Peptides against a protein of PDB entry 5X9X. Designs and how they scored, part 39

Target 1, 41 residues: chain A of PDB entry 5X9X
Amino acid sequence: SSVSELEQRLRDVKNTNSRFRKALMEKENELQALIRKLGPE

## One batch from the design tools (peptide; made by RFdiffusion4, then SolubleMPNN)

Design b2_p27_7_s4 (from b2_p27_7, 14 letters changed)
Fold by OpenDDE base, seed 5:
Structure b2_p27_7_s4 (fold): chain B 41 residues (1-41), chain A 27 residues (1-27)
Amino acid sequence: as target 1 above (41 residues)
Amino acid sequence: SLLEKIERLKEEQKRLENEIKRNEELM
C-alpha cells in the first residue's frame, strides 16, 4: 500500500543515516589517529 | 601525505554531515 511504501522509504532514510553516522565515527577515529601522529611527541 | 589524508577525511565527513541533515529534514 501507499502507506507501507512511505513507511519503508522512511525506514530506508533512517537506515541510510545510521550508516552515515557510523561512517562519520570511523572517519573521526582515523582522523584523530592521524592528528596524534602529527603531534610533537 | 598525512595532511592530505586528514583533509580528505574532513571533506568526506562534511559531505556525510550534509546528507544526514538533508535526510533529517525529510523525516
Scores: peptide ipSAE 0.580, ipTM 0.899, DockQ to the pose 0.846
Fold by OpenDDE base, seed 1:
Structure b2_p27_7_s4 (fold): chain B 41 residues (1-41), chain A 27 residues (1-27)
Amino acid sequence: as target 1 above (41 residues)
Amino acid sequence: SLLEKIERLKEEQKRLENEIKRNEELM
């Protein structure tokens, strides 16, 4: 039904956002590691 | 270079942030 489809779309968006937030965290960790390499060892 | 990688990652983060924002606005 239209309602069940809307609910599915909402779940899909939430799942996508969760995945994107995880990717953001991973990229941030990589960024910080690279930034640290710019400094003296 | 390290600087190029940093800038690339920052751009990728910006894209993700924009997508998250758009999705949240739809909810």
Scores: peptide ipSAE 0.587, ipTM 0.900, DockQ to the pose 0.820
Fold by OpenDDE base, seed 4:
Structure b2_p27_7_s4 (fold): chain B 41 residues (1-41), chain A 27 residues (1-27)
Amino acid sequence: as target 1 above (41 residues)
Amino acid sequence: SLLEKIERLKEEQKRLENEIKRNEELM
C-alpha cells in the first residue's frame, strides 16, 4: 500500500543515514591518524 | 601527500554530512 511504501522509504532513509554516519566516523578516524603523522600529539 | 589525503577526506566528510542533513529534512 501507499502507507507501507512510505514507511519503507522512511526506514530506507534512516538506514542510509546510519550507514553514512558510520562512514563519517571511519573517515574521521583515518583523518586523525593522518593528522598525527603531521606532528606529535 | 598527507595534506592532499587530509583534504580529500574532509571533502568526503562534507559530502556525507550534506547528504545526512538532506535526509534528516525528509524526516
Scores: peptide ipSAE 0.585, ipTM 0.899, DockQ to the pose 0.784
Fold by OpenDDE base, seed 2:
Structure b2_p27_7_s4 (fold): chain B 41 residues (1-41), chain A 27 residues (1-27)
Amino acid sequence: as target 1 above (41 residues)
Amino acid sequence: SLLEKIERLKEEQKRLENEIKRNEELM
């Protein structure tokens, strides 16, 4: 149904955002590691 | 270089943040 299709699309968007947030975290971890390499800790 | 990699990562993060924001506006 239209309702079930919209609910599925919403779930898909939420899942996509979850993956993107995970990617952001991974990139942030890499960024912080590189930043620390730029100077003394 | 390390600086270039940092800038690339920042840009990639910005793109992801924009996409997340756009998706959240649809919810």
Scores: peptide ipSAE 0.586, ipTM 0.900, DockQ to the pose 0.809

## One batch from the design tools (peptide; made by RFdiffusion4, then SolubleMPNN)

Design b2_p28_3_s1
Fold by OpenDDE base, seed 2:
Structure b2_p28_3_s1 (fold): chain B 41 residues (1-41), chain A 28 residues (1-28)
Amino acid sequence: as target 1 above (41 residues)
Amino acid sequence: MREELLKQIERLRKEMQELENKIAENEK
């Protein structure tokens, strides 16, 4: 049904955003590691 | 070298911004 399909789409979007947030966190960790490696020079 | 690190940092910053934009778009 239209309702069930909309609910499914919403779930898919939320799942996608969850994956994006995880990737974002990983990139933040990598960024901080690079900044530390860069040093105060 | 330092220059390469700076380039990598900038790349990551851009990728992170892209992800943030995608998340924001999906959240309407």
Scores: peptide ipSAE 0.624, ipTM 0.897, DockQ to the pose 0.781
Fold by OpenDDE base, seed 1:
Structure b2_p28_3_s1 (fold): chain B 41 residues (1-41), chain A 28 residues (1-28)
Amino acid sequence: as target 1 above (41 residues)
Amino acid sequence: MREELLKQIERLRKEMQELENKIAENEK
């Protein structure tokens, strides 16, 4: 049904955002690692 | 190399911004 399809699309968007947030967290961790590697100089 | 690290950091910052934009778009 149209309602079921819209609900599915909403779930897909939420799942996609969840993946994006996970990727963002990983990049944040990588960024901090690079900053530490850069050192105080 | 320090210069290469700085470039990598900048690329990461841009990728992070892109992800943030996508998340914001999906959240309407």
Scores: peptide ipSAE 0.623, ipTM 0.897, DockQ to the pose 0.795
Fold by OpenDDE base, seed 4:
Structure b2_p28_3_s1 (fold): chain B 41 residues (1-41), chain A 28 residues (1-28)
Amino acid sequence: as target 1 above (41 residues)
Amino acid sequence: MREELLKQIERLRKEMQELENKIAENEK
């Protein structure tokens, strides 16, 4: 049904955002590692 | 190699910004 499809679309968006947030967190960790490697110079 | 590190950091920051924009776009 249309309602079921809308619910599925919402779930898909949430799942996509979950993946994006995970990727973002990993990049944040990588960024911090690079900043530490860069040092104070 | 400091220059290369700075380039990597800048690249990462851009990628992160893109992800943040996508997340914001999807949030209802």
Scores: peptide ipSAE 0.624, ipTM 0.897, DockQ to the pose 0.740
Fold by OpenDDE base, seed 5:
Structure b2_p28_3_s1 (fold): chain B 41 residues (1-41), chain A 28 residues (1-28)
Amino acid sequence: as target 1 above (41 residues)
Amino acid sequence: MREELLKQIERLRKEMQELENKIAENEK
């Protein structure tokens, strides 16, 4: 139904955003590691 | 090398910004 399709689309968007947030977190962790490696110099 | 680290950091920052933009767009 149209309602079920809309609900599915919403779930798909949420799942996609969840994956993006996970990727973002991984990059944040890598960024912090690189910053620490870089040091104050 | 410090220069290489800076390049990697810049790459990551750009990729992170893209992800944030995509998330924001999807959140309408």
Scores: peptide ipSAE 0.624, ipTM 0.898, DockQ to the pose 0.745

Design b2_p28_3_s2
Fold by OpenDDE base, seed 3:
Structure b2_p28_3_s2 (fold): chain B 41 residues (1-41), chain A 28 residues (1-28)
Amino acid sequence: as target 1 above (41 residues)
Amino acid sequence: MREELLRQIERLRKEMQKIENEIKKNEE
């Protein structure tokens, strides 16, 4: 049904965005590591 | 080394922005 299809699409989007947010977190951690290496100069 | 770190930071920032744009797109 259209309702079930919409629910499925919503789940798919949420799962995809969850993966993206995890990737962002990993990149943020890498970014902070680089900033720490950069130092105060 | 400092210059390379700055380049890497900028690269990461751009990559993060691309991901954020995809999230925004998915959220419509």
Scores: peptide ipSAE 0.614, ipTM 0.898, DockQ to the pose 0.709
Fold by OpenDDE base, seed 1:
Structure b2_p28_3_s2 (fold): chain B 41 residues (1-41), chain A 28 residues (1-28)
Amino acid sequence: as target 1 above (41 residues)
Amino acid sequence: MREELLRQIERLRKEMQKIENEIKKNEE
């Protein structure tokens, strides 16, 4: 049904965003590690 | 070495921005 289709789309978007947020956190950790390695010079 | 670190940082920042844009789009 139309309602079921909308609910599925919403779930898919939320799942995708959840994976994206996890990827962002991992990249942020990598970024901070590189910044620390770069040092103050 | 420092130059390569700066290049890696810049690549990461660009990748993160792309992901943030996708999240923003999905959240309408």
Scores: peptide ipSAE 0.613, ipTM 0.898, DockQ to the pose 0.759
Fold by OpenDDE base, seed 4:
Structure b2_p28_3_s2 (fold): chain B 41 residues (1-41), chain A 28 residues (1-28)
Amino acid sequence: as target 1 above (41 residues)
Amino acid sequence: MREELLRQIERLRKEMQKIENEIKKNEE
């Protein structure tokens, strides 16, 4: 049904955003590692 | 090389911004 399809789309969006947030967390960790590697010099 | 690290940092920041934009778009 159209309702079921909308619910599925919502789940897909949530799953996609969840993956994006995980990716952001990983990239933030990488960013901090690069910043530390950069150092004060 | 310090300059290379700075370039890597900037590239990473841009990638993060793109992801953030996609998240915002999906939440509209």
Scores: peptide ipSAE 0.613, ipTM 0.898, DockQ to the pose 0.797
Fold by OpenDDE base, seed 2:
Structure b2_p28_3_s2 (fold): chain B 41 residues (1-41), chain A 28 residues (1-28)
Amino acid sequence: as target 1 above (41 residues)
Amino acid sequence: MREELLRQIERLRKEMQKIENEIKKNEE
């Protein structure tokens, strides 16, 4: 049904965004590590 | 070495921005 399909699409988008947020977290950790390695010099 | 780190940081920032844009788009 149209309602079922819309609900599925919403779930898919939420799942995708969840994966993106996890990726961002990992990249943020990497970024901070690089910044620390860079130092003030 | 420092120059390479700066390049890596910039590349990473760009990747993060792309992901953030996709999230924003999906949350329209």
Scores: peptide ipSAE 0.614, ipTM 0.898, DockQ to the pose 0.766

Design b2_p28_3_s3
Fold by OpenDDE base, seed 2:
Structure b2_p28_3_s3 (fold): chain B 41 residues (1-41), chain A 28 residues (1-28)
Amino acid sequence: as target 1 above (41 residues)
Amino acid sequence: MKEELLKQIERLRKEMQELENKIAELEK
């Protein structure tokens, strides 16, 4: 049904958003690590 | 070396910006 489809879309968006936010956090951590390595050089 | 680190940092910054744009799009 239309309601079921909308609910599914919402779940998909939330899941995708969560994945992207997690990836962003991981890259942020990597970035900070690289910046720290750059510091003493 | 330092140059390689800078390149990696720049790559990451671009990738992060892409993710932020995608997140913003999802959040309308």
Scores: peptide ipSAE 0.473, ipTM 0.860, DockQ to the pose 0.766
Fold by OpenDDE base, seed 4:
Structure b2_p28_3_s3 (fold): chain B 41 residues (1-41), chain A 28 residues (1-28)
Amino acid sequence: as target 1 above (41 residues)
Amino acid sequence: MKEELLKQIERLRKEMQELENKIAELEK
């Protein structure tokens, strides 16, 4: 169970990391859209 | 509506920073 638990923890970290990175990219895209909407002024 | 856009941008920047901090914590 120790090995399986560690493997599960690793999977959880990877999944969480993936979700956060995806969310970050989405926010980056949204941010850029807002910046462009804001314009040069 | 510049003021509202600036507020939204500020909000997003804060949220992004939080995510970046969380990612950094995971990869620590």
Scores: peptide ipSAE 0.473, ipTM 0.861, DockQ to the pose 0.712
Fold by OpenDDE base, seed 3:
Structure b2_p28_3_s3 (fold): chain B 41 residues (1-41), chain A 28 residues (1-28)
Amino acid sequence: as target 1 above (41 residues)
Amino acid sequence: MKEELLKQIERLRKEMQELENKIAELEK
């Protein structure tokens, strides 16, 4: 593969990884909100 | 309501695990 193809593949992986990590963070925030609603009981 | 919250928490934890698996796969 050419250098430009490898660079594009890297960008694609990084972008996908970034999207998944953002989604993960958002779900963590949701999770924490639900845990707070659950309370101590 | 507690039951529903627990179900939602379980769902989220499962979805988070799936995302972590996908991220791990990307890093191979």
Scores: peptide ipSAE 0.472, ipTM 0.861, DockQ to the pose 0.712
Fold by OpenDDE base, seed 5:
Structure b2_p28_3_s3 (fold): chain B 41 residues (1-41), chain A 28 residues (1-28)
Amino acid sequence: as target 1 above (41 residues)
Amino acid sequence: MKEELLKQIERLRKEMQELENKIAELEK
């Protein structure tokens, strides 16, 4: 139905957003690790 | 070395910006 299709689209957007935010967090963690390695040099 | 670390940092910052842009598009 049109309602079920809209619900599915919303779930897809939510899942995609969640995956992107997780990837962003992983990159932020990697960034902080590299900054720490860089040190005060 | 420092140069390689800086290159990796710049790459990550660029990739993070791309993700932020994609998230912003989804939230319009």
Scores: peptide ipSAE 0.473, ipTM 0.861, DockQ to the pose 0.693

Design b2_p28_3_s4
Fold by OpenDDE base, seed 1:
Structure b2_p28_3_s4 (fold): chain B 41 residues (1-41), chain A 28 residues (1-28)
Amino acid sequence: as target 1 above (41 residues)
Amino acid sequence: SRQELLEKIERLRKEMQELENEIKENEA
């Protein structure tokens, strides 16, 4: 039904956002590591 | 090299911004 389809879409969006947040965290960690590697120069 | 590090950092910053934009869009 239309309702069930919308509910599915919402779940998909939430799952996507969850994956994006995880990726964001991983990139932040990588970024910080690179900044440290860059040094004070 | 240092230049490559700077370029990688900038790429990451851009990718992170895109992710943040997508998350924000999905939450709107």
Scores: peptide ipSAE 0.614, ipTM 0.896, DockQ to the pose 0.797
Fold by OpenDDE base, seed 2:
Structure b2_p28_3_s4 (fold): chain B 41 residues (1-41), chain A 28 residues (1-28)
Amino acid sequence: as target 1 above (41 residues)
Amino acid sequence: SRQELLEKIERLRKEMQELENEIKENEA
């Protein structure tokens, strides 16, 4: 039904955003590590 | 090299910005 399809779309978006947020966290960790490696030079 | 490191950092920053934009678009 239209309602079930909308609910599915919402779930899909939430799942996608969840994956994106996890990727952001991983990239932030990598970024900080690289910044530390860069040093004050 | 230091230059490659700087370039990697910049790429990461851009990728993060893209992800943030996509998240915001999905939540809009």
Scores: peptide ipSAE 0.615, ipTM 0.896, DockQ to the pose 0.753
Fold by OpenDDE base, seed 4:
Structure b2_p28_3_s4 (fold): chain B 41 residues (1-41), chain A 28 residues (1-28)
Amino acid sequence: as target 1 above (41 residues)
Amino acid sequence: SRQELLEKIERLRKEMQELENEIKENEA
């Protein structure tokens, strides 16, 4: 049904964003590690 | 090398920006 489909779409978006946020955090951690490796100069 | 490190950092920054944009788009 239309309602069921909308609910499914919402769940899909939330799941996608959850994955994106996780990936973002991992990249942030990696970025900081690389910046530290780079050093001040 | 230092140059390769800088390039990787820049790639990561771009990827992070893309993720942030997609998240914002999905939330809109």
Scores: peptide ipSAE 0.614, ipTM 0.896, DockQ to the pose 0.737; fails the geometry check
Fold by OpenDDE base, seed 3:
Structure b2_p28_3_s4 (fold): chain B 41 residues (1-41), chain A 28 residues (1-28)
Amino acid sequence: as target 1 above (41 residues)
Amino acid sequence: SRQELLEKIERLRKEMQELENEIKENEA
């Protein structure tokens, strides 16, 4: 149905954003590690 | 090298910005 299709689309978007947020977190952790490795100079 | 670290940092910052933009677009 139209409603079930909209619900499915919403779930797909949410799942995609969830994966993106996870990737974002992983990149932030990597970024911080590199910044620490870089040092103060 | 230090230069490679700086380049990687910049790439990561750019990738993070792109992810944030995509998330924002999906939520709009």
Scores: peptide ipSAE 0.615, ipTM 0.897, DockQ to the pose 0.762; fails the geometry check

Design b2_p28_4_s1 (from b2_p28_4, 13 letters changed)
Fold by OpenDDE base, seed 2:
Structure b2_p28_4_s1 (fold): chain B 41 residues (1-41), chain A 28 residues (1-28)
Amino acid sequence: as target 1 above (41 residues)
Amino acid sequence: DELLKKIEELRKEMEELENEIKENEELM
């Protein structure tokens, strides 16, 4: 149904954003590690 | 150097992710 399709699309977007937030956090952690390394160099 | 290059690459990737997250949040 249209409602079921919309609910599925919403879940897909939420799942995608969850993955993006995780990737963003991983990149932030890597960035901070590199910035700390940059200091003494 | 390569360290600065990698930092800039990460910053660009993070900006792209933040923009996509923001656009998706507008759909919710």
Scores: peptide ipSAE 0.567, ipTM 0.886, DockQ to the pose 0.802
Fold by OpenDDE base, seed 5:
Structure b2_p28_4_s1 (fold): chain B 41 residues (1-41), chain A 28 residues (1-28)
Amino acid sequence: as target 1 above (41 residues)
Amino acid sequence: DELLKKIEELRKEMEELENEIKENEELM
């Protein structure tokens, strides 16, 4: 139904954002690790 | 500098993700 499709689309966007936030956290962790390496460099 | 290059790449990727998250949140 149109309602179920809209609900599914909303869930898809939410799931996508959850994945993006996870990726963002991973990149932040990598960034911090690289910044720490710049110290002694 | 490879480290500086990678840092800049990460910064760009993070900015892109942040923008996409914001755009998606506007849809909700």
Scores: peptide ipSAE 0.567, ipTM 0.887, DockQ to the pose 0.830
Fold by OpenDDE base, seed 1:
Structure b2_p28_4_s1 (fold): chain B 41 residues (1-41), chain A 28 residues (1-28)
Amino acid sequence: as target 1 above (41 residues)
Amino acid sequence: DELLKKIEELRKEMEELENEIKENEELM
């Protein structure tokens, strides 16, 4: 039904956001590691 | 400086993710 399809889409968006937040955290960790390596070069 | 270039690339990627997350959250 249209309702079930909308509910599915919402779940898909939530799952996508969960993956994006995880990727964001990984990038933040990588960013911090690179910042710590900043030097004269 | 390749290090600074990589840092900037990461910042851009993070901004894109944050924007996509925000857009998706506005749908909820």
Scores: peptide ipSAE 0.564, ipTM 0.886, DockQ to the pose 0.775
Fold by OpenDDE base, seed 3:
Structure b2_p28_4_s1 (fold): chain B 41 residues (1-41), chain A 28 residues (1-28)
Amino acid sequence: as target 1 above (41 residues)
Amino acid sequence: DELLKKIEELRKEMEELENEIKENEELM
């Protein structure tokens, strides 16, 4: 593969991971909100 | 009840995301 193709693939992986990290953060926020509901009010 | 079920579901989804992120990072 060309250098440009490798660079593009790397960017694609980084972009994918960025989206995954965003999703992970959103799920963590949701999880924390639910955990708070388990505690005393 | 459904609250605990949802919490566990989220935990599993998060674990899968973390594993995929880790795998992708190992490729770099």
Scores: peptide ipSAE 0.568, ipTM 0.887, DockQ to the pose 0.769

Design b2_p28_4_s3 (from b2_p28_4, 14 letters changed)
Fold by OpenDDE base, seed 4:
Structure b2_p28_4_s3 (fold): chain B 41 residues (1-41), chain A 28 residues (1-28)
Amino acid sequence: as target 1 above (41 residues)
Amino acid sequence: DELLKEIERIRKEMEEIENKIAENEKLM
């Protein structure tokens, strides 16, 4: 049904954003590690 | 400095991800 399709699309967007947030966290960790290296070097 | 270049690359990639998240949040 149209409702079920819209609900599925919403779930897909939420799942995609969850993956993006995880990727963002990983990049933040990498960024902070590099910044810490920049200090003493 | 190569570290500065890498930092800038990562910052740009993070910005792109943040923009994608923001666009998707408009759909929720």
Scores: peptide ipSAE 0.589, ipTM 0.894, DockQ to the pose 0.825
Fold by OpenDDE base, seed 3:
Structure b2_p28_4_s3 (fold): chain B 41 residues (1-41), chain A 28 residues (1-28)
Amino acid sequence: as target 1 above (41 residues)
Amino acid sequence: DELLKEIERIRKEMEEIENKIAENEKLM
């Protein structure tokens, strides 16, 4: 149905954004690791 | 400095991801 299709699209977007947020977190960790190299250790 | 360039690269990549998230949130 149109409702189930819209619900599926919403789930797909949420799942995609969840993956993006995970990637963002990994990038943040990488960034912080590099930033730590700039200062005194 | 190559380290600073790498940091800037990552920051730009993060910005691109954030923009994609924001665009998807407009669909909600």
Scores: peptide ipSAE 0.588, ipTM 0.893, DockQ to the pose 0.669
Fold by OpenDDE base, seed 5:
Structure b2_p28_4_s3 (fold): chain B 41 residues (1-41), chain A 28 residues (1-28)
Amino acid sequence: as target 1 above (41 residues)
Amino acid sequence: DELLKEIERIRKEMEEIENKIAENEKLM
């Protein structure tokens, strides 16, 4: 149904953003690891 | 210097992800 399709689209957007947030967290962890390596170089 | 380049790459990637999240949140 139209309602079911709209609900599915909303869920898809939510799931996509959840994946993006996870990726963002992983990038933050990678960034922090590199920052910790910053030295006189 | 290579380390700084890598840091900047990650920062740009994070910005791109944040923009995508923001655009999707407009739909919610």
Scores: peptide ipSAE 0.589, ipTM 0.894, DockQ to the pose 0.748
Fold by OpenDDE base, seed 2:
Structure b2_p28_4_s3 (fold): chain B 41 residues (1-41), chain A 28 residues (1-28)
Amino acid sequence: as target 1 above (41 residues)
Amino acid sequence: DELLKEIERIRKEMEEIENKIAENEKLM
């Protein structure tokens, strides 16, 4: 049904955003590691 | 500087991800 399709689409978007948030966290960790390496250069 | 370029690359990638999240959140 249209309702079930909309519910599925919403779940898909939420799942996608969850993956994006995880990727963002990993990028933040990588960024911080590199920032900590900034020295005299 | 290679390190600074890498940092900027990551920052740009993060911005792109954040924009995608924001656009998806408008749908919810």
Scores: peptide ipSAE 0.588, ipTM 0.894, DockQ to the pose 0.742

Design b2_p28_4_s4 (from b2_p28_4, 18 letters changed)
Fold by OpenDDE base, seed 5:
Structure b2_p28_4_s4 (fold): chain B 41 residues (1-41), chain A 28 residues (1-28)
Amino acid sequence: as target 1 above (41 residues)
Amino acid sequence: DELLKEIERLRKEMERIENEIAKNEELM
């Protein structure tokens, strides 16, 4: 139904954003690791 | 230099993702 399709689309967007937030966290962790190396390099 | 390049790459990737998140949140 149109309602179920809209609900699915909303879930898909939320799931996508959840994955994006996870990716951001991973990149932030990598960034911080690189920043810690900036001192001597 | 390679370290700084990698840092900048990550920053740009993060910015792109943040923009996508923000756009998606307009739908919610």
Scores: peptide ipSAE 0.579, ipTM 0.889, DockQ to the pose 0.808
Fold by OpenDDE base, seed 2:
Structure b2_p28_4_s4 (fold): chain B 41 residues (1-41), chain A 28 residues (1-28)
Amino acid sequence: as target 1 above (41 residues)
Amino acid sequence: DELLKEIERLRKEMERIENEIAKNEELM
C-alpha cells in the first residue's frame, strides 16, 4: 500500500543517514589523526 | 603537501555527507 511504501521509504532514509553518520565518525577520527601530524610535515 | 591535501579531501567528503544527511532529514 501507499502507506506501507512511505513507511519503507522513511526506514530506508533513516538507515542511509545512520550509515552516513557512521562514515562521518570514521572520517572525523581520521581527520583528527592527520591534524595531529600537521606540525612535523 | 600530501598531508594538507589529504586533510582537505576528508573535509570535502565530510561536507558532502553532511549535506546529504541534512537533505534526507528534511524529508522526515
Scores: peptide ipSAE 0.578, ipTM 0.889, DockQ to the pose 0.796
Fold by OpenDDE base, seed 1:
Formats: sequence, C-alpha cells, structure tokens
Structure b2_p28_4_s4 (fold): chain B 41 residues (1-41), chain A 28 residues (1-28)
Amino acid sequence: as target 1 above (41 residues)
Amino acid sequence: DELLKEIERLRKEMERIENEIAKNEELM
C-alpha cells in the first residue's frame, strides 16, 4: 500500500543515516588518532 | 606531509557524509 511504501522509505532513510552516523564516528576516531600524532609527545 | 594529507582526506569524507545525512533528514 501507499502507506506501507512511505513507511518503508522512511525506514530506509533512517537506516541509511544510521549507517552514515556510524561511519562518521569511525572517521572521527581515525581523525582524533591522527591529530594526536601532531601534538607534542 | 602524509599525516596532514590524511587528516584533510578524512575531513573531506566526513563533510560529504554530513551533507548526505542533512539531505536525508530533509526527507523526514
């Protein structure tokens, strides 16, 4: 149905954003590790 | 150097992801 299709699309977008936020967290961790290497030892 | 290049690469990748998230949030 149109309602179920809209609900599915919303879930798909939310799931995609969830994956993107996870990827951001991982990249932030990588970035922080690299930035720490720039600091004084 | 390579370290700064890698940092910039990550920053650009993060920016692209953030833009994608923002676009998707406009759909919600």
Scores: peptide ipSAE 0.578, ipTM 0.889, DockQ to the pose 0.745
Fold by OpenDDE base, seed 4:
Structure b2_p28_4_s4 (fold): chain B 41 residues (1-41), chain A 28 residues (1-28)
Amino acid sequence: as target 1 above (41 residues)
Amino acid sequence: DELLKEIERLRKEMERIENEIAKNEELM
């Protein structure tokens, strides 16, 4: 049904955002590590 | 400095991800 399709789309978006947030966190950690290296170097 | 280049690359990638997250949150 249209409702089921919309619910599925919403779940897909939420799952995608969850993956994006995980990737973002990993990049934030990497960025912080590089910035800390930049300081003393 | 290679570190500066990598930092800038990461910052740009993070911005793109944040923009995509924001777009998706508009749907919720």
Scores: peptide ipSAE 0.579, ipTM 0.889, DockQ to the pose 0.808

